# Ledger of designs, part 80: peptides against a protein of PDB entry 6CSU

Target 1, 51 residues: chain A of PDB entry 6CSU
Amino acid sequence: GALEELRGQYIKAVKKIKCDMLRYIQESKERAAEMVKAEVLRERQETARKM

## One batch from the design tools (peptide; made by RFdiffusion4, then SolubleMPNN)

Design b2_p25_1_s1 (from b2_p25_1, 11 letters changed)
Fold by OpenDDE base, seed 4:
Structure b2_p25_1_s1 (fold): chain B 51 residues (1-51), chain C 51 residues (1-51), chain A 25 residues (1-25)
Amino acid sequence: as target 1 above (51 residues)
Amino acid sequence: as target 1 above (51 residues)
Amino acid sequence: MAFLEELEERNEDLLKRIDEELESL
């Protein structure tokens, strides 16, 4: 009935948001790691040149 | 009625999730910036010691 | 930082998807 359909819509929305959050978190971590790697590498080279 | 109240509760729950996501995004951005700053600083010091 | 700009764009896209899901209720 209408109640079950409404419940289904809620569950669907929450599950989708949860999946989007998890994906966002994972992708954000990956990009952050790559950004740090790149920045650290550049900084090593810059520091070496200035020493 | 009861159905409208339940709908309101479900929408409220989903909106809360949205707010939590927004907060997480902001905190993740701040943490990423601080992580890069700290890592760059440490790498400068480490590279300087190894040169 | 390019990362922060990219993150902001992806965040906006995520928020739009959330809003679309909310509208589907």
Scores: peptide ipSAE 0.155, ipTM 0.586, DockQ to the pose 0.538; fails the geometry check
Fold by OpenDDE base, seed 2:
Structure b2_p25_1_s1 (fold): chain B 51 residues (1-51), chain C 51 residues (1-51), chain A 25 residues (1-25)
Amino acid sequence: as target 1 above (51 residues)
Amino acid sequence: as target 1 above (51 residues)
Amino acid sequence: MAFLEELEERNEDLLKRIDEELESL
């Protein structure tokens, strides 16, 4: 019935949001790690040039 | 009616999830920025010591 | 700052998907 359908829609929406969030978090962690590596490399080069 | 009330509760729950996600994302951005700054400073010091 | 720009773009995309899920209820 309408109540069961609405409940199903809610559960589906929450599951979808959860999946999107988990994917976002994982990808953000990977990109953050790569960004830090890149900044470290650039800073080494800058410091070496200034000294 | 009961159906409208339940629909309202489901929408409210999903909105809360959205708010929680936004807060997480904002905090993650702030932490990432601070992490990069700290790593840059440490790398400057390390490079300076090695040269 | 490319990371922050990319993060903001992905955030906007995520928010759009969330809003679509809300509208589907």
Scores: peptide ipSAE 0.155, ipTM 0.588, DockQ to the pose 0.610; fails the geometry check
Fold by OpenDDE base, seed 1:
Structure b2_p25_1_s1 (fold): chain B 51 residues (1-51), chain C 51 residues (1-51), chain A 25 residues (1-25)
Amino acid sequence: as target 1 above (51 residues)
Amino acid sequence: as target 1 above (51 residues)
Amino acid sequence: MAFLEELEERNEDLLKRIDEELESL
């Protein structure tokens, strides 16, 4: 019935949102890793210049 | 240093995302509950009309 | 690297809390 259809639609939407959040978190983690790598490189270069 | 600043900024961002995501889920749950209540009411009214 | 480890731990906690919230629906 209409109630079951509504429930199904909501569950489908929630599952999609969960997937979108997981993707966002993964992409955010990847971006953070690259930022850290770049910063570590800069810090090493800065230290080398001070020596 | 710059690395610690980056760490701080990212931790802050992650905390915000966590709060935003949890709030979004909570709001979605509340909206879903209201939609279900409305649908149940409609079903009851429809049933009553058939009697 | 310690920062990435901390990040991973925080992400795991976030995902756990999201799952717990979703399971309550």
Scores: peptide ipSAE 0.134, ipTM 0.563, DockQ to the pose 0.070
Fold by OpenDDE base, seed 5:
Structure b2_p25_1_s1 (fold): chain B 51 residues (1-51), chain C 51 residues (1-51), chain A 25 residues (1-25)
Amino acid sequence: as target 1 above (51 residues)
Amino acid sequence: as target 1 above (51 residues)
Amino acid sequence: MAFLEELEERNEDLLKRIDEELESL
């Protein structure tokens, strides 16, 4: 009925939000690790050129 | 009625999840900036000691 | 790295909040 249909629609929407967030979290961790690695490398190179 | 009440409840839940996500993103950006700054400083010091 | 450990902790907290909202439906 109408109530079950509405419930299904909103549960589906919330589950999608959760999935999107899980993906964002995973991608953010990967990007953060790579960015830190890149910054460390750049800073090391910059410091070395000044020494 | 029951349909409107249920709709209201699910909209409220979705909005809360959205707020949680936005807060998470904002806090992650702020802390990422601070941690990168700290990491760059540490790496600069480490490199300088090796030169 | 300290940021990654902190991020993981914050991720776990976020997931708990999301799950609590899902369970409330």
Scores: peptide ipSAE 0.178, ipTM 0.601, DockQ to the pose 0.647; fails the geometry check

Design b2_p25_1_s2 (from b2_p25_1, 10 letters changed)
Fold by OpenDDE base, seed 2:
Structure b2_p25_1_s2 (fold): chain B 51 residues (1-51), chain C 51 residues (1-51), chain A 25 residues (1-25)
Amino acid sequence: as target 1 above (51 residues)
Amino acid sequence: as target 1 above (51 residues)
Amino acid sequence: MKFLEELEEKNEELLKRIDEYIEEL
C-alpha cells in the first residue's frame, strides 16, 4: 500500500545518499593525494628558483 | 493523516542526513586547506635544507 | 588551489543529487 511504498522510497533515498557519499569520500581522498603531490613538486621548483 | 505524518518524518530524517553531510563537507574542506598549507611549508624547508 | 575548486564543484553536485532524492519522497 501507500505506506509500504513510502517506506520503500525513504529507504531508497537513504541508500542512494550513502552510496554517493562513499564514492565522494573515496574520490576526494584520491584527488587530495594527487593535489598534495603536485603542490610539493611545484614548491620544490619555486624554492629552488628563488635560491 | 498517518501517511502525511510519516512522510514528514522521512523528509525530516533525510534532511538531517543532508545537514550532517554539509558539516562533514565543510570540515573536510578546512582539513584539506590546512593539509596543503602544511605540505607547502614542509617542502620549502626541506628544499632549502638540501641546497 | 584547483583541488578546493574541484571539491566545491563536487560538493554542489552531490548536494543537488541529495535534494533530488528528497523531492522523490
Scores: peptide ipSAE 0.234, ipTM 0.700, DockQ to the pose 0.618
Fold by OpenDDE base, seed 1:
Structure b2_p25_1_s2 (fold): chain B 51 residues (1-51), chain C 51 residues (1-51), chain A 25 residues (1-25)
Amino acid sequence: as target 1 above (51 residues)
Amino acid sequence: as target 1 above (51 residues)
Amino acid sequence: MKFLEELEEKNEELLKRIDEYIEEL
């Protein structure tokens, strides 16, 4: 009935939000990790040039 | 009626999730900004040492 | 700085989708 359909719509909305948040968090972590890796690489290259 | 009340509760719950996400996004932006500032500072310090 | 720009774009996209999910209720 109408109540079951409304409950289904709520569950669907919450699941979509959950999926989008998980993807957003994962992508943000990957980009942050890449920035840190790039910085570490630059620091190592600079140290190597000083040797 | 009961259907309208339930719909109101579902909308309220989803909006609460949105608010929690906004808070997370804001905190993430603050952390990202601090990371970028720290990186720029390190690069400037390294450049200064080479001068 | 490029990371912050990309983050802002993704934030706007995410918020837009959430609003669409609310509108579907």
Scores: peptide ipSAE 0.231, ipTM 0.698, DockQ to the pose 0.751
Fold by OpenDDE base, seed 3:
Structure b2_p25_1_s2 (fold): chain B 51 residues (1-51), chain C 51 residues (1-51), chain A 25 residues (1-25)
Amino acid sequence: as target 1 above (51 residues)
Amino acid sequence: as target 1 above (51 residues)
Amino acid sequence: MKFLEELEEKNEELLKRIDEYIEEL
């Protein structure tokens, strides 16, 4: 009935939000890690040039 | 009635989740901005050393 | 920096989807 349908809509909305958040967090972490990796590489190259 | 009341509760719950996400997003942006600021500072220092 | 711009774009997209999920209730 209408109550079951409404409950289903709520559960679906919450699950979608959860999935979107998990993906957002993962992608953000990956992009941040890539930035740090690139910076570390530049620092190592600079250190090597100074040796 | 009961259906409208339950719908109101579900909307309230989902909006609460949205608020929690907004807070997380804002904190994430602040952390990202700090990382970028630190990277720019390091790059400027490196450029200055090469001049 | 491009990283912040990309993050802002992803944030707007995420918020839009959440609003749509609320409207579907």
Scores: peptide ipSAE 0.234, ipTM 0.701, DockQ to the pose 0.719
Fold by OpenDDE base, seed 4:
Structure b2_p25_1_s2 (fold): chain B 51 residues (1-51), chain C 51 residues (1-51), chain A 25 residues (1-25)
Amino acid sequence: as target 1 above (51 residues)
Amino acid sequence: as target 1 above (51 residues)
Amino acid sequence: MKFLEELEEKNEELLKRIDEYIEEL
């Protein structure tokens, strides 16, 4: 019925939001890893130059 | 009615997801900043010891 | 890194809450 159809539509929408969030999380993890890698490299260079 | 109640539940769920996403983003940024600081400090120490 | 492990734990917690929101519909 109409209620079940509406429920299905809303559940589908929420699941899409979940998928979007999963993608965001994955991208966030990748960015964080790259950020740390870059900072470590920069710090090695700076520390070495100051010594 | 039942239709409005279902819509209300959907809206509530979406709002919760949105709030949790925002919180995740904020906390992730804070943790990332602290992690970078910690890694930089550790890297300074390791680099200095290896030289 | 510990950061990535902690981040993953928080991610799983968030995903679990989202699943609960879906189940509440």
Scores: peptide ipSAE 0.218, ipTM 0.693, DockQ to the pose 0.589

Design b2_p25_1_s3 (from b2_p25_1, 12 letters changed)
Fold by OpenDDE base, seed 5:
Structure b2_p25_1_s3 (fold): chain B 51 residues (1-51), chain C 51 residues (1-51), chain A 25 residues (1-25)
Amino acid sequence: as target 1 above (51 residues)
Amino acid sequence: as target 1 above (51 residues)
Amino acid sequence: MEYLEELEKKNEDLLKRIDEEIEAL
């Protein structure tokens, strides 16, 4: 009925949000790791040039 | 009625999830900025010591 | 940092998806 359908819509929405969040967290971690790696590499070069 | 009340409860729950995600996003951005700052600072020290 | 700009864009996209799921209720 209408109540079951609404419940289904809620569960679907919550599951989708959960998946989006998990994906965001994973991608954010990966990008952060790559960003740090790149910044460290650049900073090594900059620091070395100033020594 | 019961359907409208349940819909209201579901919307409220989903909005709460949205708020939690917004907070997570903001905190994640802050942590990422501090992580990069700290890593750059540490790398300056390490690189300098090796020169 | 370019990463922060990319992150902001990804955040906006995520928020839009969340809003779409809310509107689907």
Scores: peptide ipSAE 0.162, ipTM 0.610, DockQ to the pose 0.607
Fold by OpenDDE base, seed 4:
Structure b2_p25_1_s3 (fold): chain B 51 residues (1-51), chain C 51 residues (1-51), chain A 25 residues (1-25)
Amino acid sequence: as target 1 above (51 residues)
Amino acid sequence: as target 1 above (51 residues)
Amino acid sequence: MEYLEELEKKNEDLLKRIDEEIEAL
């Protein structure tokens, strides 16, 4: 019925959003890790040159 | 009617999730910036000590 | 800076997908 269908639509939307968020979080962590790695490496070189 | 009200409740819940995600995104960006800053500073010190 | 730009784009894409899911209700 209409109520069951509406409930199904809600659940589907929420699950999709949850999955999108989890993926975003994971990808964001990966990008952040790579950014930090790159910045650290650059900073090592910069610091070494200045010492 | 009851169906319209329930639909409204579901939409409200989904919109809340959207807002929560927006907040997470903003906070995540802030944390990432601070993390990079901290790592760079630590790396300067570490590199300097090893040189 | 490029990281931030990429992040902003990814955020925008995510928000768009969320809006599409809301509209599908």
Scores: peptide ipSAE 0.134, ipTM 0.600, DockQ to the pose 0.586
Fold by OpenDDE base, seed 1:
Structure b2_p25_1_s3 (fold): chain B 51 residues (1-51), chain C 51 residues (1-51), chain A 25 residues (1-25)
Amino acid sequence: as target 1 above (51 residues)
Amino acid sequence: as target 1 above (51 residues)
Amino acid sequence: MEYLEELEKKNEDLLKRIDEEIEAL
């Protein structure tokens, strides 16, 4: 019935948010590592040029 | 009625979860930026010491 | 590394809250 359908929709929405969050966490970790690596490399070169 | 009230409660709950997720994303980005800044500062000092 | 550990803890807390909401249905 309408009540069960509504409950199902709520559960589906919550589960989707959970999945999106888990994916975001994983991707964020990977991006952070690569970003730090790239910035460190650039900074080494920039500092060397200024000295 | 009761069905409309329940619908409202479910929508409110899902919206809260979504807002929490968005806030987490924003805070994660800010922390990542600060982490990169700290690494850059450390690398500048290390490079300067090596030259 | 400390940042990542704190981030992981916050993630776990958020996921726990989501699970609690599902269980409360």
Scores: peptide ipSAE 0.161, ipTM 0.627, DockQ to the pose 0.449
Fold by OpenDDE base, seed 3:
Parts: sequence; C-alpha cells; structure tokens
Structure b2_p25_1_s3 (fold): chain B 51 residues (1-51), chain C 51 residues (1-51), chain A 25 residues (1-25)
Amino acid sequence: as target 1 above (51 residues)
Amino acid sequence: as target 1 above (51 residues)
Amino acid sequence: MEYLEELEKKNEDLLKRIDEEIEAL
C-alpha cells in the first residue's frame, strides 16, 4: 500500500545518499593522502634545491 | 493526514542526513587544507635540518 | 589548491545528487 511504498522510497533514498557519502569519503581520503605525498615530495625538492 | 505526516517525517530525516553530510564536507575540506599546510611546514623543517 | 578546487566541484556534484534523491521522495 501507500505506506509501504512511502517507506520503500525513504529507505531507497537514504541508502543512495549513504552510498554516495561512503564513496565520497573513501575517495576524498585517498586523494588527500596522495595530495599530501605529492606536496611533501615537491617541498623536499624545493627546499633541497635552495640549500 | 497520517500519510502526509509520515511523508513529512521521512523527508525531515533525509534532510537531516543531508545537513550532516554538508557539515562533513565542509569540515573535510578545512581539515584537508590544514593537513597539507602542516605537512608542508614539517617537510621544510625536516629537509632543512638534514642539509 | 588544485585538489581543493576539484574537491569543491565534486562536493557540489554530490550535494546535487543528494538534493535529487530528496526531491524524489
């Protein structure tokens, strides 16, 4: 009925949002880690070059 | 009626999740920026100390 | 800074998807 359908829509929406967030969080963490690694390498090179 | 009220409650719950996600995103961006800044500073100090 | 800009774009895209899911209720 209408109640079950509405509940289904809610669950579907929440699951979709949760999935999107989990993926975002995971990808964001990975990108942040790689960004830091790259920046550290660049800074080592830059600092070493100026010494 | 009861159906409209329930729909409202479900929408409210989903909106709450959205709000939490927005806050997470904002805080994540800020943390990422500060993490990079801090790592760059540490790397400058480390590299300079070894020179 | 480039990563942060890309992250902002991806965040905006995520928010749009969330809004679409809410509107679909």
Scores: peptide ipSAE 0.134, ipTM 0.601, DockQ to the pose 0.665

Design b2_p25_1_s4 (from b2_p25_1, 11 letters changed)
Fold by OpenDDE base, seed 3:
Structure b2_p25_1_s4 (fold): chain B 51 residues (1-51), chain C 51 residues (1-51), chain A 25 residues (1-25)
Amino acid sequence: as target 1 above (51 residues)
Amino acid sequence: as target 1 above (51 residues)
Amino acid sequence: MEFLKELEKKNEDLLKKIDEILEEL
């Protein structure tokens, strides 16, 4: 019935949001880690060049 | 009626999740920026020390 | 820090997806 359908829509929406959020968090963490590693390496090279 | 109230409650719950995600996104961006800045600074100091 | 700009775009895309989910309710 309408109640079950509405509940189903809610659950589906929440699950989708949760999934998107988890994926975003995971990808964001990975990218941030790699960015920092790359930036540190570049900065080390740049600093060494100026010394 | 009861159906409209339930729908409202479900929508409210989903909106709450959206709000939490927005806040997480904002905080994540700020933390990422500060992390990069701090890491670059530390790397400069470390590299300079080794030269 | 182009990464941050890319992240911002991805965040905006995620927010749009959330809005679409909300509109489907």
Scores: peptide ipSAE 0.132, ipTM 0.561, DockQ to the pose 0.654
Fold by OpenDDE base, seed 4:
Structure b2_p25_1_s4 (fold): chain B 51 residues (1-51), chain C 51 residues (1-51), chain A 25 residues (1-25)
Amino acid sequence: as target 1 above (51 residues)
Amino acid sequence: as target 1 above (51 residues)
Amino acid sequence: MEFLKELEKKNEDLLKKIDEILEEL
C-alpha cells in the first residue's frame, strides 16, 4: 500500500545517504592522510635546506 | 491527511540528515586544515632536531 | 593547498547527490 511504499522510499533514501556519507568520510580521511604525508615530506626537505 | 503528514515526517528526517552531513563536511574541512598545519609545524621541529 | 579545493569539489558533488535523493522522495 501507499504507506508501505512511502516507508520503503524513506528507508532507501536514508540508507543511500548513509552509504554516501560513509564513503565520503573514508575517502576524505584517505585524502587528508595523503595530504599530510606530502606536506610533512615537503616541510622536512624545506627545513633541512634551511638548517 | 495522514499520508501527507507521514511524507512530511520522512522528508524532514532526510533533510535533517542532509544538514548533519553538511555540518560534518564543514567541520571535517576545518579539522583537516588544522591537522595539516599542526603536522607541518611538528615535522619542522622534528627535522630541525635531527639535523 | 589544492587538497582544500578538491575537498570542496567533492563536497559539492555529494550535496548534489543528496539533493537528487530528496527529489526522488
Scores: peptide ipSAE 0.132, ipTM 0.563, DockQ to the pose 0.571
Fold by OpenDDE base, seed 5:
Structure b2_p25_1_s4 (fold): chain B 51 residues (1-51), chain C 51 residues (1-51), chain A 25 residues (1-25)
Amino acid sequence: as target 1 above (51 residues)
Amino acid sequence: as target 1 above (51 residues)
Amino acid sequence: MEFLKELEKKNEDLLKKIDEILEEL
């Protein structure tokens, strides 16, 4: 009935949001890690140039 | 009626998820920026110690 | 940082998706 359909829509929506959030978190962590590595490398280079 | 109440509850729940995600995004951005700054600082210190 | 700009864009896209879900309810 209408209640079951509405419940189904809610569950589907929540699951989608959860998946999107998890993917966002994972990608964000990966990008952050790579950015840190890049910044560290650049910093080493800059420091070396100033020595 | 019962259907409208349930719909209201579902909308409220989804809005809460949205808010939680927004907060996560903001906090993640702040942490990422701070992490980069911290890593750069640590790298400078480590490089200096090795010189 | 360019990274932050990319992150902001992805965040905006995610928010749009959430809004679309809300509109479907």
Scores: peptide ipSAE 0.130, ipTM 0.560, DockQ to the pose 0.565
Fold by OpenDDE base, seed 2:
Structure b2_p25_1_s4 (fold): chain B 51 residues (1-51), chain C 51 residues (1-51), chain A 25 residues (1-25)
Amino acid sequence: as target 1 above (51 residues)
Amino acid sequence: as target 1 above (51 residues)
Amino acid sequence: MEFLKELEKKNEDLLKKIDEILEEL
């Protein structure tokens, strides 16, 4: 009935948000790692240029 | 009625997850920026010690 | 990196909160 359909719609929406969060978490970890790597490399290059 | 109350509860739950997600994203950005700054500083110090 | 470990812990906590909300529906 209408109640079960409504419940299903909102559960579906929440599950979608969970999936989006899992994806965001994974991508965020990867971006953070790459950002640190890039900054360290740039810093080393800058120091080398000043020597 | 019961249907409207249940609808309200589901909407509230979805909104809460959305808010938690937004807060998490903001905090993650701030922590990532701080991490990068810390790594850059450590790299500079390490390079300086090797000179 | 300690930061990544802390981030992972926070991520796990967030996922647990989401699961709790799902269980309440």
Scores: peptide ipSAE 0.138, ipTM 0.567, DockQ to the pose 0.579

Design b2_p25_2_s1 (from b2_p25_2, 10 letters changed)
Fold by OpenDDE base, seed 3:
Structure b2_p25_2_s1 (fold): chain B 51 residues (1-51), chain C 51 residues (1-51), chain A 25 residues (1-25)
Amino acid sequence: as target 1 above (51 residues)
Amino acid sequence: as target 1 above (51 residues)
Amino acid sequence: MELYEEMIQEAEEFEEKLKNEKFEF
């Protein structure tokens, strides 16, 4: 009935928002991690050249 | 009635979650902008020292 | 700096998507 449909719509909306947010956070963390990794690699290469 | 009240509660809850999410994103963006500003300032100071 | 600029751009794109999402009850 209408009550079950409303409940279903609410649950679906909340789940979508939650999933979108978690994906955004995860992708942001992954990009940050890759940038840090690249920076560390460059620093190691620079240190090696100074030896 | 009870159905209209529940509908209102569901709509309100979803809107709140959306607003909280937007606030989180905005705060994250502001933190990133402050980091960019700090880096630009450091680069300008470094350039000034080399002159 | 490039990382934070990319993060800002991604945040702005996500904000726009979220603002335009419609939930109908």
Scores: peptide ipSAE 0.233, ipTM 0.663, DockQ to the pose 0.727
Fold by OpenDDE base, seed 4:
Structure b2_p25_2_s1 (fold): chain B 51 residues (1-51), chain C 51 residues (1-51), chain A 25 residues (1-25)
Amino acid sequence: as target 1 above (51 residues)
Amino acid sequence: as target 1 above (51 residues)
Amino acid sequence: MELYEEMIQEAEEFEEKLKNEKFEF
């Protein structure tokens, strides 16, 4: 009925917001991880050049 | 009526969640901006020491 | 520093998407 449909719409909206936030956080973490990997690689290369 | 009231409550709840997310993002941006400021300061200090 | 700058940019883009998102009831 109308109540169940309304409840369903609310749940759907909340889930969408949740998913959007989780995606944002995940993408941010992935970018951070890539930058850390690049930094570590550069540091290793620099160390190797100094040896 | 009861349906309209419930609809209003659900809309209000969704809007609150949205606002909370916006606040979280804003706080995250502020933290990142502070880190940028700190890094810029460190780099300037390092440059000054090298001069 | 580039990491934090990118994070700020990403956050700004997400803010805009979130602000413009509409939910229908």
Scores: peptide ipSAE 0.235, ipTM 0.663, DockQ to the pose 0.738
Fold by OpenDDE base, seed 1:
Structure b2_p25_2_s1 (fold): chain B 51 residues (1-51), chain C 51 residues (1-51), chain A 25 residues (1-25)
Amino acid sequence: as target 1 above (51 residues)
Amino acid sequence: as target 1 above (51 residues)
Amino acid sequence: MELYEEMIQEAEEFEEKLKNEKFEF
């Protein structure tokens, strides 16, 4: 009925917000991890060149 | 009626969640900005020591 | 520094998306 449909709309909206937030956090973490990895690799390459 | 009241409650709840998320993002930006500021300060200090 | 600048940019873009998101009831 109308109450169940309205409840469904609320749940859908909340889940959308939650999904967007989790995606933002996950993508931010992935970017940070990739940048750290790239920095470490560059440092290792520099060390290797100095050997 | 009861349906309109429930609708109002759901809308209010969704808006609150959205507000909480925006606050979290803002706080994250502030932390990142402070880190940038700290790095700039360290770079300036290093430059000053080399003078 | 670049990492934090990118994080700020991504946060700003997400803020804009969230502000523009509409929910229907």
Scores: peptide ipSAE 0.228, ipTM 0.661, DockQ to the pose 0.732
Fold by OpenDDE base, seed 5:
Structure b2_p25_2_s1 (fold): chain B 51 residues (1-51), chain C 51 residues (1-51), chain A 25 residues (1-25)
Amino acid sequence: as target 1 above (51 residues)
Amino acid sequence: as target 1 above (51 residues)
Amino acid sequence: MELYEEMIQEAEEFEEKLKNEKFEF
């Protein structure tokens, strides 16, 4: 009925917000990790050039 | 009636969650901006020491 | 600095998506 439909809409909305936030956090973490890896590589290369 | 009241409560709850997420993101942006400022300051100080 | 600049940009994009999300009841 209308009550169940409304409850479903609420749950769906909350889940959507949650999923969007989790995705944002996960993607941000992944990009940060890749940047750190790139920086480490550059530092190693720079160190090697100075040897 | 009860259905309309519940509808109002669900709408309010979803809006609250949305606002909380927006605030979190805004605070995250502010923290990141402060980190950029701090890095710029450190870079300037390091440059000055190397002069 | 690049990391924080990217984080700011990503946050702004997320804000825009979240602001534009519509909920129907």
Scores: peptide ipSAE 0.235, ipTM 0.665, DockQ to the pose 0.718

